# Peptides against a protein of PDB entry 5EIB, part 211

Target 1, 366 residues: chain A of PDB entry 5EIB
Amino acid sequence: VDLEPGTMDSVRSGPFGQIFRPDNFVFGQSGAGNNWAKGHYTEGAELVDSVLDVVRKESESCDCLQGFQLTHSLGGGTGSGMGTLLISKIREEYPDRIMNTFSVMPSPKVSDTVVEPYNATLSVHQLVENTDETYCIDNEALYDICFRTLKLTTPTYGDLNHLVSATMSGVTTCLRFPGQLNADLRKLAVNMVPFPRLHFFMPGFAPLTSRGSQQYRALTVPELTQQMFDSKNMMAACDPRHGRYLTVAAIFRGRMSMKEVDEQMLNVQNKNSSYFVEWIPNNVKTAVCDIPPRGLKMSATFIGNSTAIQELFKRISEQFTAMFRRKAFLHWYTGEGMDEMEFTEAESNMNDLVSEYQQYQDATAD
Target 2, 366 residues: chain A of PDB entry 5EIB as posed
Amino acid sequence: VDLEPGTMDSVRSGPFGQIFRPDNFVFGQSGAGNNWAKGHYTEGAELVDSVLDVVRKESESCDCLQGFQLTHSLGGGTGSGMGTLLISKIREEYPDRIMNTFSVMPSPKVSDTVVEPYNATLSVHQLVENTDETYSIDNEALYDICFRTLKLTTPTYGDLNHLVSATMSGVTTCLRFPGQLNADLRKLAVNMVPFPRLHFFMPGFAPLTSRGSQQYRALTVPELTQQMFDSKNMMAACDPRHGRYLTVAAIFRGRMSMKEVDEQMLNVQNKNSSYFVEWIPNNVKTAVCDIPPRGLKMSATFIGNSTAIQELFKRISEQFTAMFRRKAFLHWYTGEGMDEMEFTEAESNMNDLVSEYQQYQDATAD

## One batch from the design tools (peptide; made by RFdiffusion4, then SolubleMPNN)

Design b2_p21_6_s2 (from b2_p21_6, 14 letters changed)
Fold by OpenDDE base, seed 2:
Structure b2_p21_6_s2 (fold): chain B 366 residues (1-366), chain A 21 residues (1-21)
Amino acid sequence: as target 1 above (366 residues)
Amino acid sequence: SEDDLYEFIASHINRGLVISV
């Protein structure tokens, strides 16, 4: 789905364009112009019914619909505005299905779009209310990984997108291969989300390798386990040492000993026990899939529900507040039918979310 | 491959929306 027709032509002409049914391409004519309000109230609102018709048709073809997976950027007008509109409309129609998102967080290190903090804040407000699971894929963290870990002097969108792909492939492993822990979206939510609003995940991946690099250092299970819990391997720009893990899932891929994985996972938990909440027993789940990712002998994917995720929301909130206090660019949103109150409500809800994470970070076992 | 699909999806995140059912 896109508000720009040129993107659909690129997808259709691309190597994977034949995988999708022609009727499942829904596109607008005018684009969102990086404006959340155009995506949510005008251009996106004109297109949303056509998308919902496709969603209904595909949902009816499913023998057992678990839920929906949306992939979008929170910095752009289409991904943020129309994406959150679609989430809201799907939630209204399918209230008993899981809403899962891969939400790419904007960063001024990656994009020069000045209104991204508005688009992100308005989107986070919708995601808090209308999603069950949100993977926070932070362009700032991806940039820092490319620069610091992968030693890329000038990270490209191709380099960032490779990390996104590896992360998405990793976190969906249990959904794609039978007999795994968290084999469905609802089981994942039950294991990962102790409180309904605290459903924002910090993903991580090991090994971190550059796209097209043939130097596949075969990591061991101990090295994978250590790297997976390293703050430098997190796809969200948060230090887990500044917070506490509510829940964790670890997904190992490749031929390895389950016993060795369990031993290393126990060891890393014991070494990092101060970074876990004490009042959620058995809050770390481990899965092993014998099928490695393409080009690797083994990998590990991390899913963390950590109170440290508040650092990401604080960054966006600070950027939002700096613009909103000056009412900078606000007329582009109000001109599309938004009220200034919607900005204040979105800011308030995100600040409340930060406060909730802090409360649970400071909570002791009663 | 599914990994290729995710690479494709990731390459288009900045352009639009992908909904998978």
Scores: peptide ipSAE 0.217, ipTM 0.829, DockQ to the pose 0.868
Fold by OpenDDE base, seed 5:
Structure b2_p21_6_s2 (fold): chain B 366 residues (1-366), chain A 21 residues (1-21)
Amino acid sequence: as target 1 above (366 residues)
Amino acid sequence: SEDDLYEFIASHINRGLVISV
């Protein structure tokens, strides 16, 4: 789905354009122009019913619908505005189904779009209320991984998108291969989300290796386990050491000893015990899939529900507040029929979310 | 491959594409 027809033409002409049904291509004529309000109230609102018709048709063809997975950017008007409108409308129609998102967080290091903090804050407000699981894929973290870890002098969108792809493939492993831990979206939510509003995950992937060192790196279970828990491998720009893990899932892929995985996972938990809440027993889950990712012998994907995720929301909030206090660019949003009060509500809800994470960070076992 | 699908999806996220999978 896109508000820009040119993107859809690129998808259709692309190597994967034929894997989608032609009728499942829904597109507008007028893009959102990086404006959340255009995506949510005007251009996106005109298109949303056509998308819902496709969603209904595909849902009816599914013998056992678990839920929905949405991939979107929170910086752009279509992904942020129309994406959150779709989430809201799908939630209204399918209240008993899981809503999962891959939400790409904006960064000034990657984009020149000045209004991204507005789009992101308005989106987070919707995601807090209308999603069950949100993978926070932060362009800030992706850029830093590319630059610092992968040793790319000038990270490109292609380099960032490769990390996004690896992450999405990793976190969906248990859904795609039968007999795994968290084999469905609901089981994942039950294991990962102890409190309804605290459903924002920091993903991570291992191995992350620079091209220059790739040939010299042995992929071992200890190395994967160590790297997966390293703050530098997090796809959200948060330091887990500044918070506490509520829940963790680790997904190993490739031919490896389950015994060795369990031993290394126990060791890393013991080493990092201060970074876990003590009042959630058995809050680390491990899965092993024998099928490696393409081009790797083995990998590990990390899913963390950590109170450190508040660092990401604080960054967005600070940028939002800096513009909003001056009412900068607001006329572009209000001109699309948006109320200025919605900015204040979105800011408040995101600050409440930060406070909730902090509360559980500071909580101790009685 | 499924990995290629995710690479495709990822390549379009930054273009504002909303994909339901």
Scores: peptide ipSAE 0.224, ipTM 0.819, DockQ to the pose 0.705
Fold by OpenDDE base, seed 4:
Structure b2_p21_6_s2 (fold): chain B 366 residues (1-366), chain A 21 residues (1-21)
Amino acid sequence: as target 1 above (366 residues)
Amino acid sequence: SEDDLYEFIASHINRGLVISV
């Protein structure tokens, strides 16, 4: 789905244009112009019913509908505004189904779009209320991985997208291969989300490899385990050492010893015990899939529900507040039917979320 | 391959919306 027609032409002409049914391509004419309000109230609202018709048709064709997975950017008007509108409408029609998102957080290191903090804040407000689980894929972290870790002088969208694809492939491994931990979206939510509003995940991946780089050295299970818990391998720009893990899932892929994985996972938990909450027993889950990702002998994917995710929301909130206190660019949103109160409500709800994470970070076992 | 699908999805995240059911 896109509000810009040019994206659909690129998809249709691309190597995967035949995978999707032609009737499942829904697109607008005018785009959202990087404006959440255009995506949510005007251009997106005109298109949403056509998208819902496709969603209904595909849902009816499913033998067992578990839920929905949305992939979107929170910086752009389409992904943020129309994406959150779609989430709200799907939630209304399918209240008993899991809503899962891959939400790409904006960064001024990646995009010069000045209004991205507004789009992100307005989106997070919707995601807090209408999703069951959200993978926070932060363009700040992706850029820093490409630039600092992978030593790419000028990171491209292709470089960032390669990290996103590796992460998405990793976190969905348990859904795609039988007999795994968290084999469905509901089991994932039950294991990962101890409190309904605290459903934002910090993903991580090891090994970090650029699209054009050959792996000259195979990683070992100890090296994978160590890298997976390293803040430099996190796809969200947060340091886990500044918070506490509520829950963790680790997904190993490739031919390896399950015993060695369990030993290394126990070792990393013991070494980092101060960074876990003590009042959630058995809060680390491990899965091993014998099928490696493409081009790798083995990998490890991390899913962390950490109170350190508040660093990401604080960054967005600070950027939001810097513009909103001056009412900068608000006329572009109010002109599409928004009220200034919606901005204040979204800011308040995101700050409440930060406060909730801090409360559980400071909580001790009695 | 499934990995190719995720690469495809990722390449379009910044451009639009992908819903999978």
Scores: peptide ipSAE 0.218, ipTM 0.824, DockQ to the pose 0.894
Fold by OpenDDE base, seed 3:
Structure b2_p21_6_s2 (fold): chain B 366 residues (1-366), chain A 21 residues (1-21)
Amino acid sequence: as target 1 above (366 residues)
Amino acid sequence: SEDDLYEFIASHINRGLVISV
């Protein structure tokens, strides 16, 4: 789905364009222009019913509908505005189904779009209420991984998108292969989300290796386990050491010993015990799939529900507040039929979410 | 492969929306 017609032609003509049904390509005539309100109230609102018709048709064709997966950017107007509109409408129609999102967070390091903090804040407000699980993929973290870890001097969107792909493939492994721990979206939510509003995950991937070092790096279970828990491998720009893990899932792919995985997972938990809440027993789950990802012998994907994720929301909130206090660019949103109160509500809800994470960070077993 | 599909999806994430059912 896109508000710009030219993107659909590129997808359709692309190497995978034939995988999608032609009728499942829904597109507008006018883009959102990086404006959440255009995506949510005008251009996106004109298109949403056509998208919902496709969603219904595909849902009816499913033998067992578990839920929905949305992939979107929170910085742009289409992904943020129309994406959250779709989430809301799907939630209204399918209240008993899991809503999962891969939500790409904006960063000034990657994009100079001034209104991204508005789009992100307004989106997070919707995601708090209308999703069951959200993978926070932070462009700032992706950029830092590309630059610092992968040694890319000038990270491109292609480089960032490769990390997103690896992460998405990793976290969905248990859904795609039988006999896994989190074999369905609901089991994942039950294991990962102890409190309904605290459903924002920091994903991580291992191995992250620079092109120049790939030939010399042995991939071992201990190395994967260590890298997976390293803050530098997190796809969200927060330091897990500044918070506490509520829940963790680790997904290993490739031919490895389950015993070795279990031993290394116990070792890393014991080493990092101060970074876990003590009042959630057995809050680390491990899965092993014998099928490696393409081009790797083995990998590990991390899913963390950590109170440190508040650092991501604080960053967005600070940027939002700096612009909103000056009423900068608000007329572009209000001119599309949005109320100024929705900005205040979104800011408030994000601050409440931060406070909730802090409360559970400070909570003891008593 | 499914991994190739995710690479394709990721390459378009900044441009639009992908919904999987």
Scores: peptide ipSAE 0.221, ipTM 0.822, DockQ to the pose 0.833

Design b2_p21_6_s3 (from b2_p21_6, 14 letters changed)
Fold by OpenDDE base, seed 2:
Parts: structure tokens; sequence; C-alpha cells
Structure b2_p21_6_s3 (fold): chain B 366 residues (1-366), chain A 21 residues (1-21)
């Protein structure tokens, strides 16, 4: 789905364009112009019914509909505005189905779009209310991984998108291969989301190795485990050491000893026990899939529900507040039918979310 | 492969919406 036809043509002409049914391409003509309000109230609102018709058709063809997975950017107008509109409409029609999102967080390090803090804040407000699971894929963290870990002098969108792809592939492993932990979206939610509003995940992937070091690095379970829990490998720009893990899932792929995985996972938990809440027993789940990702002998994917994710929301909130206090660019949103109150409500809800994470971070076992 | 699908999806995240049912 896109508000611009050119993106759909690019997908169709791509190496995998034939995988999608032609009728499942829904696109507009005018785009959102990086404006959440155009995506949510005007251009996106004109297209949403056509998308919902496709969603209904595909949902009816499913033998067992678990839920929905949406991939979108929170910095742009289409992904943020129309994406959250779709989430809201799908939630209304399918209230008993899981809403899962891969939400790409904007960063000034990657994009020069000035209004991204508005789009992100307005989107987060919707995600708090209307999603069950949200993977926070932060362009800032991806950039830092590319630069620091992968030793890329000038990270490109292609480099960032490669990390996103690896992460999406990793977190969906249990859904795609039988006999795994978290084999459905509902089970994942039950294991990962102890409180309904605290459903934002920090993903991570291992191995992350620079091209120059790949030949010399042994892929071992201990190395994967260590790298997975390293703050530098989080794909959300927050330091887990500044918070506490509520829940964790680790997904190993490749031929490895389950015993060795369990031993290493226990070891890393014990070494990092101060970074876990004590009042959620058995809050770390591990899965092993014998099928490695393409081009690797083994990998590990991390899913963390950590109170440290508040750092990501604080960053967005600070950027939002700096613009909103001056009412900078606000007329582009109000001109599309938005009220200033919607901005204040979105900011308030995101700040409440930060406060909730902090509360649970400070909570002790009674 | 599904891995290739996610690569394609990721390449367009900044431009559009993908819903998987």
Amino acid sequence: as target 1 above (366 residues)
Amino acid sequence: SEDDLYLQIASHINKGLIIEV
C-alpha cells in the first residue's frame, strides 16, 4: 500500500514483485508529502476503504487468521498517518486478532525531514492504543550499528534496510517454522507483554560483523549470545543497562546444541541479573530453529521488552516539544483538519508511557 | 525465500505500507 504509484511500480518490477497478487497493490496518486495528517485524514482516508476490502478478502481466505503484521515508517506521511489509520480500522473490524507492527523510528542522523517528530509522536499515540506488539526499529540505532559495528563510513538506506530485513526474518522465524516457542502471534504477546501498553520491543540481531572481520570471526553460540545482549547491537537507540528487561525472547537459527544455548542463555542472564526485573519469573524465553538464515551458518535474534526503551520515546518527545512550543509547521497539519489538541494528547500519552516504563523499572518485589 | 521477501519489504519501508495477513 502506498499513496504514491511509483513505489508500487518499483515493487512490481523488483525480483519478487510476482509474489504479490496484482489486486493486492493499492495505491494513491498524490502522496502524503511527509504529513501525518494527509496520511490519516485526507489522502489516506480516501484510500483506506480500498485497502480494507483487500484485507477482508485475504483474511477470509485464511484458514486460521492469527492477526496482522504492518511494516511502516513513522517519519513519513504515508507509513505514519495512513499506517496508523489502517491499524485503527483493522482493530475496529478485527478486535480479537493480534496487531503486530514493525515501526521504523525516524532519526535526524538518517533523514532531514523536519516534521518527523510530529509524525512519530502522532503515530506512537496510535500504536500505544491500537497495537498488541510493536518492534521498534530505530534508524538512529541502525545507523550507529552500520557505522560503529559494520565499519561502514557512510551508511546507506540499503545498509539500514538490510538490518531491518535480517531482524524481520529473525523475529518471524518462530511463526514460519513449526515446533518453535512463540509459534503464533498470540503466544508471543502473552510471553512478551506483561502490561497492555508496554508492548514496544527492542530487536537485535547477531552476528553483526564488519566485512573485513567476517573471515576471522568464529560463529559460536557464546559469541552470538554475548553479541545479542550487547547494548551496541540493539536496533533501538537505548541502552538496556539504563533500564530493566520485563521480558526477553531469543531465537537461535542453525545447527547448534540446545544444551549449549540454554547454558549460554542462563549464563548471560546471571551475569546481567541486575538488568532484569525480579518480579516476573521465567521472563526469558529461548527458541532454536535448525534452519539457518541464508548465507549464515547460525544466527540469533533478540526481542527485548525493556524499560530502557523510554530513552527512544524521550528523544522523540524532546524533538516534538522543541517544534510544538513554537507551533512550527503546525499549519500544515491543522489545514488537513487536525486540531492542536490532538498534538497535546499524543505528547501526553507518550509521556505517560515513559512514566509507566519508569514506574515498572523502579518497582521492587513486594 | 521468505528472507528475500523481508529484504524487499525493508527496501520499501520508507516509502509505503505493507500489511501481511
Scores: peptide ipSAE 0.075, ipTM 0.798, DockQ to the pose 0.842
Fold by OpenDDE base, seed 3:
Structure b2_p21_6_s3 (fold): chain B 366 residues (1-366), chain A 21 residues (1-21)
Amino acid sequence: as target 1 above (366 residues)
Amino acid sequence: SEDDLYLQIASHINKGLIIEV
């Protein structure tokens, strides 16, 4: 789905364009212009019913509908505005189904779009209320991984998107292969989300290796485990050491010993015990899939529900507040039918979310 | 492969919306 036709043509002409049904391509003629309000109230609102018709059709064709997975950017107007509109409408129609999102967070290091903090804040407000699981894929973190770890001098969107794809593939492994832990979206939610509003995940992937070092790197279970828990491998720009893990899932892929995985996972938990809440027992889950990712012998994907995720929201909030206090660019949103109160409500809800994470970070066992 | 599909999906994430059911 896009508000611009050119993206659909690119997907359709792509190497896998034939995998998608032609009728499932829904697109507008006028883009959102990086404006959440255009995505949510005007251009996106004109298109949403056509998208919902496709969603219904595909849902009816499912033998067992678990839920929905949405991939979108929170910095743009389409992914943020129209994406959150779709989430809201799908939630209204399917209140008993899981809503899962891969939400790409904006960064000034990647994009110079000045209104991204507005789009992100308005989106987070919707995601808090209408999603069950949100993977926070932070362009800040992706850029830093590309630059620092992968040794890319000038990271491109292609480089960032490669990390996103690896992460998406990793976190969906248990859904795609039978006999795994968290084999459905609801089981994942039950294991990962102890409190309904605290459903924002910090994903991570291993191995992350520069092209120049690939030939010299042995992939071992200990190395994957160590890298997976390294703050430098997190796809959200948060330091887990500044918070506490509420829950963790680790997904290993490739031919490896389950015993070795369990031993290494126990070792890393013990080493990092201060970074876990003590009042949630057995809060680390591990899965092993014998099918490796393409081009790798083995990988590990990390899913963390950490109170450190508040650092991401604080960053966005600070950027938002700096603009909103001056009402900068606000007329572009109000001109599309938004009320200024919606900005204040979104800011308040995001600050409340930060406070909630902090509360549980500071909580002790009774 | 499904992994390749995610690569294709990711290439468009910054531009659009993908819904999987």
Scores: peptide ipSAE 0.049, ipTM 0.774, DockQ to the pose 0.847
Fold by OpenDDE base, seed 1:
Structure b2_p21_6_s3 (fold): chain B 366 residues (1-366), chain A 21 residues (1-21)
Amino acid sequence: as target 1 above (366 residues)
Amino acid sequence: SEDDLYLQIASHINKGLIIEV
């Protein structure tokens, strides 16, 4: 789905364009212009019914509908505004199904779009209320991984998107291959989300290796386990050491010993025990799939529900507040039918979310 | 491959929406 036709044409002409049914391409004629309000109230609102018709059709064709997965950016107008509108409408129609999102967080290091903090804040407000699980994929973290870890001098969107794809493939492994831990979206939510509003995940992927060192690095279970818990490998720009894990899932792919995986996972938990809450028993789950990802012998994907994710939301909130105090660009949103009060409500809800994470970070077993 | 599909999906994240059912 896009408010611009050009993206759909690119998907159709791409190597995988034939995987999608032609009737499942829904696109507008006028883009959102990086404006959440255009995506949510005007341009997106005109297109939403057409998208819902496709969603209904595909849902009816499913033998067992578990839920929905949405991939979107929070910095743009379409992904943020129309995406959250779709989430709301799907939630209304399918209240008993899981809503999962891959939400790409904006960063000034990656994009020059000035209004991204507004779009992100307005989106987070919707995601808090209308999703069951959200993978926070932060462009800032992706850029830093590309630059520092992968040794790319000038990271491109292609480089960032490669990390996104590896992460998405990793976290969905249990859904795609039978007999795994968290084999359905609901089971994942039950294991990962102890509190309804605290459903924002910090993903990570291993191995992350620069092209120059790739030839010399042995892929071992200990190395994967160490790397996936390293703060530098997190796809969200927060340090897990500044918070506490509520829950963790680790998904290993490739031919490896389950015993070795369990031993290494126990070792890393023990080493990092201070960074876990003590009042959630068995809060680390591990899965092993014998099918490796393409081009790798083995990989590990990390899913963390950490109170450190508040650092990401604080960053967005600070940027939002700096603009909102000056009422910068607000007329572009109010001109699309938004009330200024909705900005204040969104800011408040995101700050409440930060406060909730902090509360559970400070909570003791006593 | 499924991994290639996710790469294709990821390449358009900044511009559009993808819903999987």
Scores: peptide ipSAE 0.087, ipTM 0.805, DockQ to the pose 0.847; fails the geometry check
Fold by OpenDDE base, seed 4:
Structure b2_p21_6_s3 (fold): chain B 366 residues (1-366), chain A 21 residues (1-21)
Amino acid sequence: as target 1 above (366 residues)
Amino acid sequence: SEDDLYLQIASHINKGLIIEV
């Protein structure tokens, strides 16, 4: 789905264009112009019924509908505005199904779009209420990985997208291969989400490899385990050491010893015990899939529900507040039928979320 | 490959919406 036709043409002409049914391509003509309100109230609202018709058709064709997975950017108007509208409408029609999102967080390091903090804040407000699971894929973190870790002088969208792809492939491993931990979206939610509003995950991946880079050295299970828990491998720009893990899932891919994985996972938990909440027993889950990702002998994917994710939301909130206090660019949103009160409500809800994470970070067993 | 599908999905995240059912 897109509010611009050019993306759909690119998908159709791409190597996988034939995988998608032609009737499942829904697109607009005018785009959202990086405006959440255009995506949510005007251009997106005109297209949403056509998308819902496709969603219904595909849902009816499923033998067992578990839920929905949405991939979107929170910086753009389409992904943020129309994406959250779709989430709301799908939730209304399918209240008993899991809503999972891959939500790309904006960064000034990646995009010069000034209004991205508005789009992100307005989106997070919707995601808090209408999703069950949200993977926070942060363009800040992706840029920092490319620039600092991969030593790319000028990170491209291709470089960032490669990291996103690796992350998405990693976190969906258990859904795609039978007999794994968290084999369905609901089981993942039960294991990862102890409180309904605290459903934002920080993903991580090891090994970190750039597109087209050859790995000259195979990683060991100890090296994978260490890198997976390293803040430099996190796809969200927060340091886990500044918070507490509520829950963790680790997904290993490739031919390795389960015993060695269990030993290394125990070692890393013991070494980092101060960074886990003590009042959630057995809050680390491990899965091993014998099938490695393409081009790698082995990998490890991390899913963390950490109170440190508040650092990401604080960054967005600070950027939002800096513009909103001056009412900068608000006329572009209000002109599309949006009320200024919705900005205040979204800011308030995101600040409440930060406060909730802090509360559970400070909670003790006593 | 599934990895190629996710790469294609990722390449369009900045512009569009992909819903998987």
Scores: peptide ipSAE 0.048, ipTM 0.778, DockQ to the pose 0.874; fails the geometry check

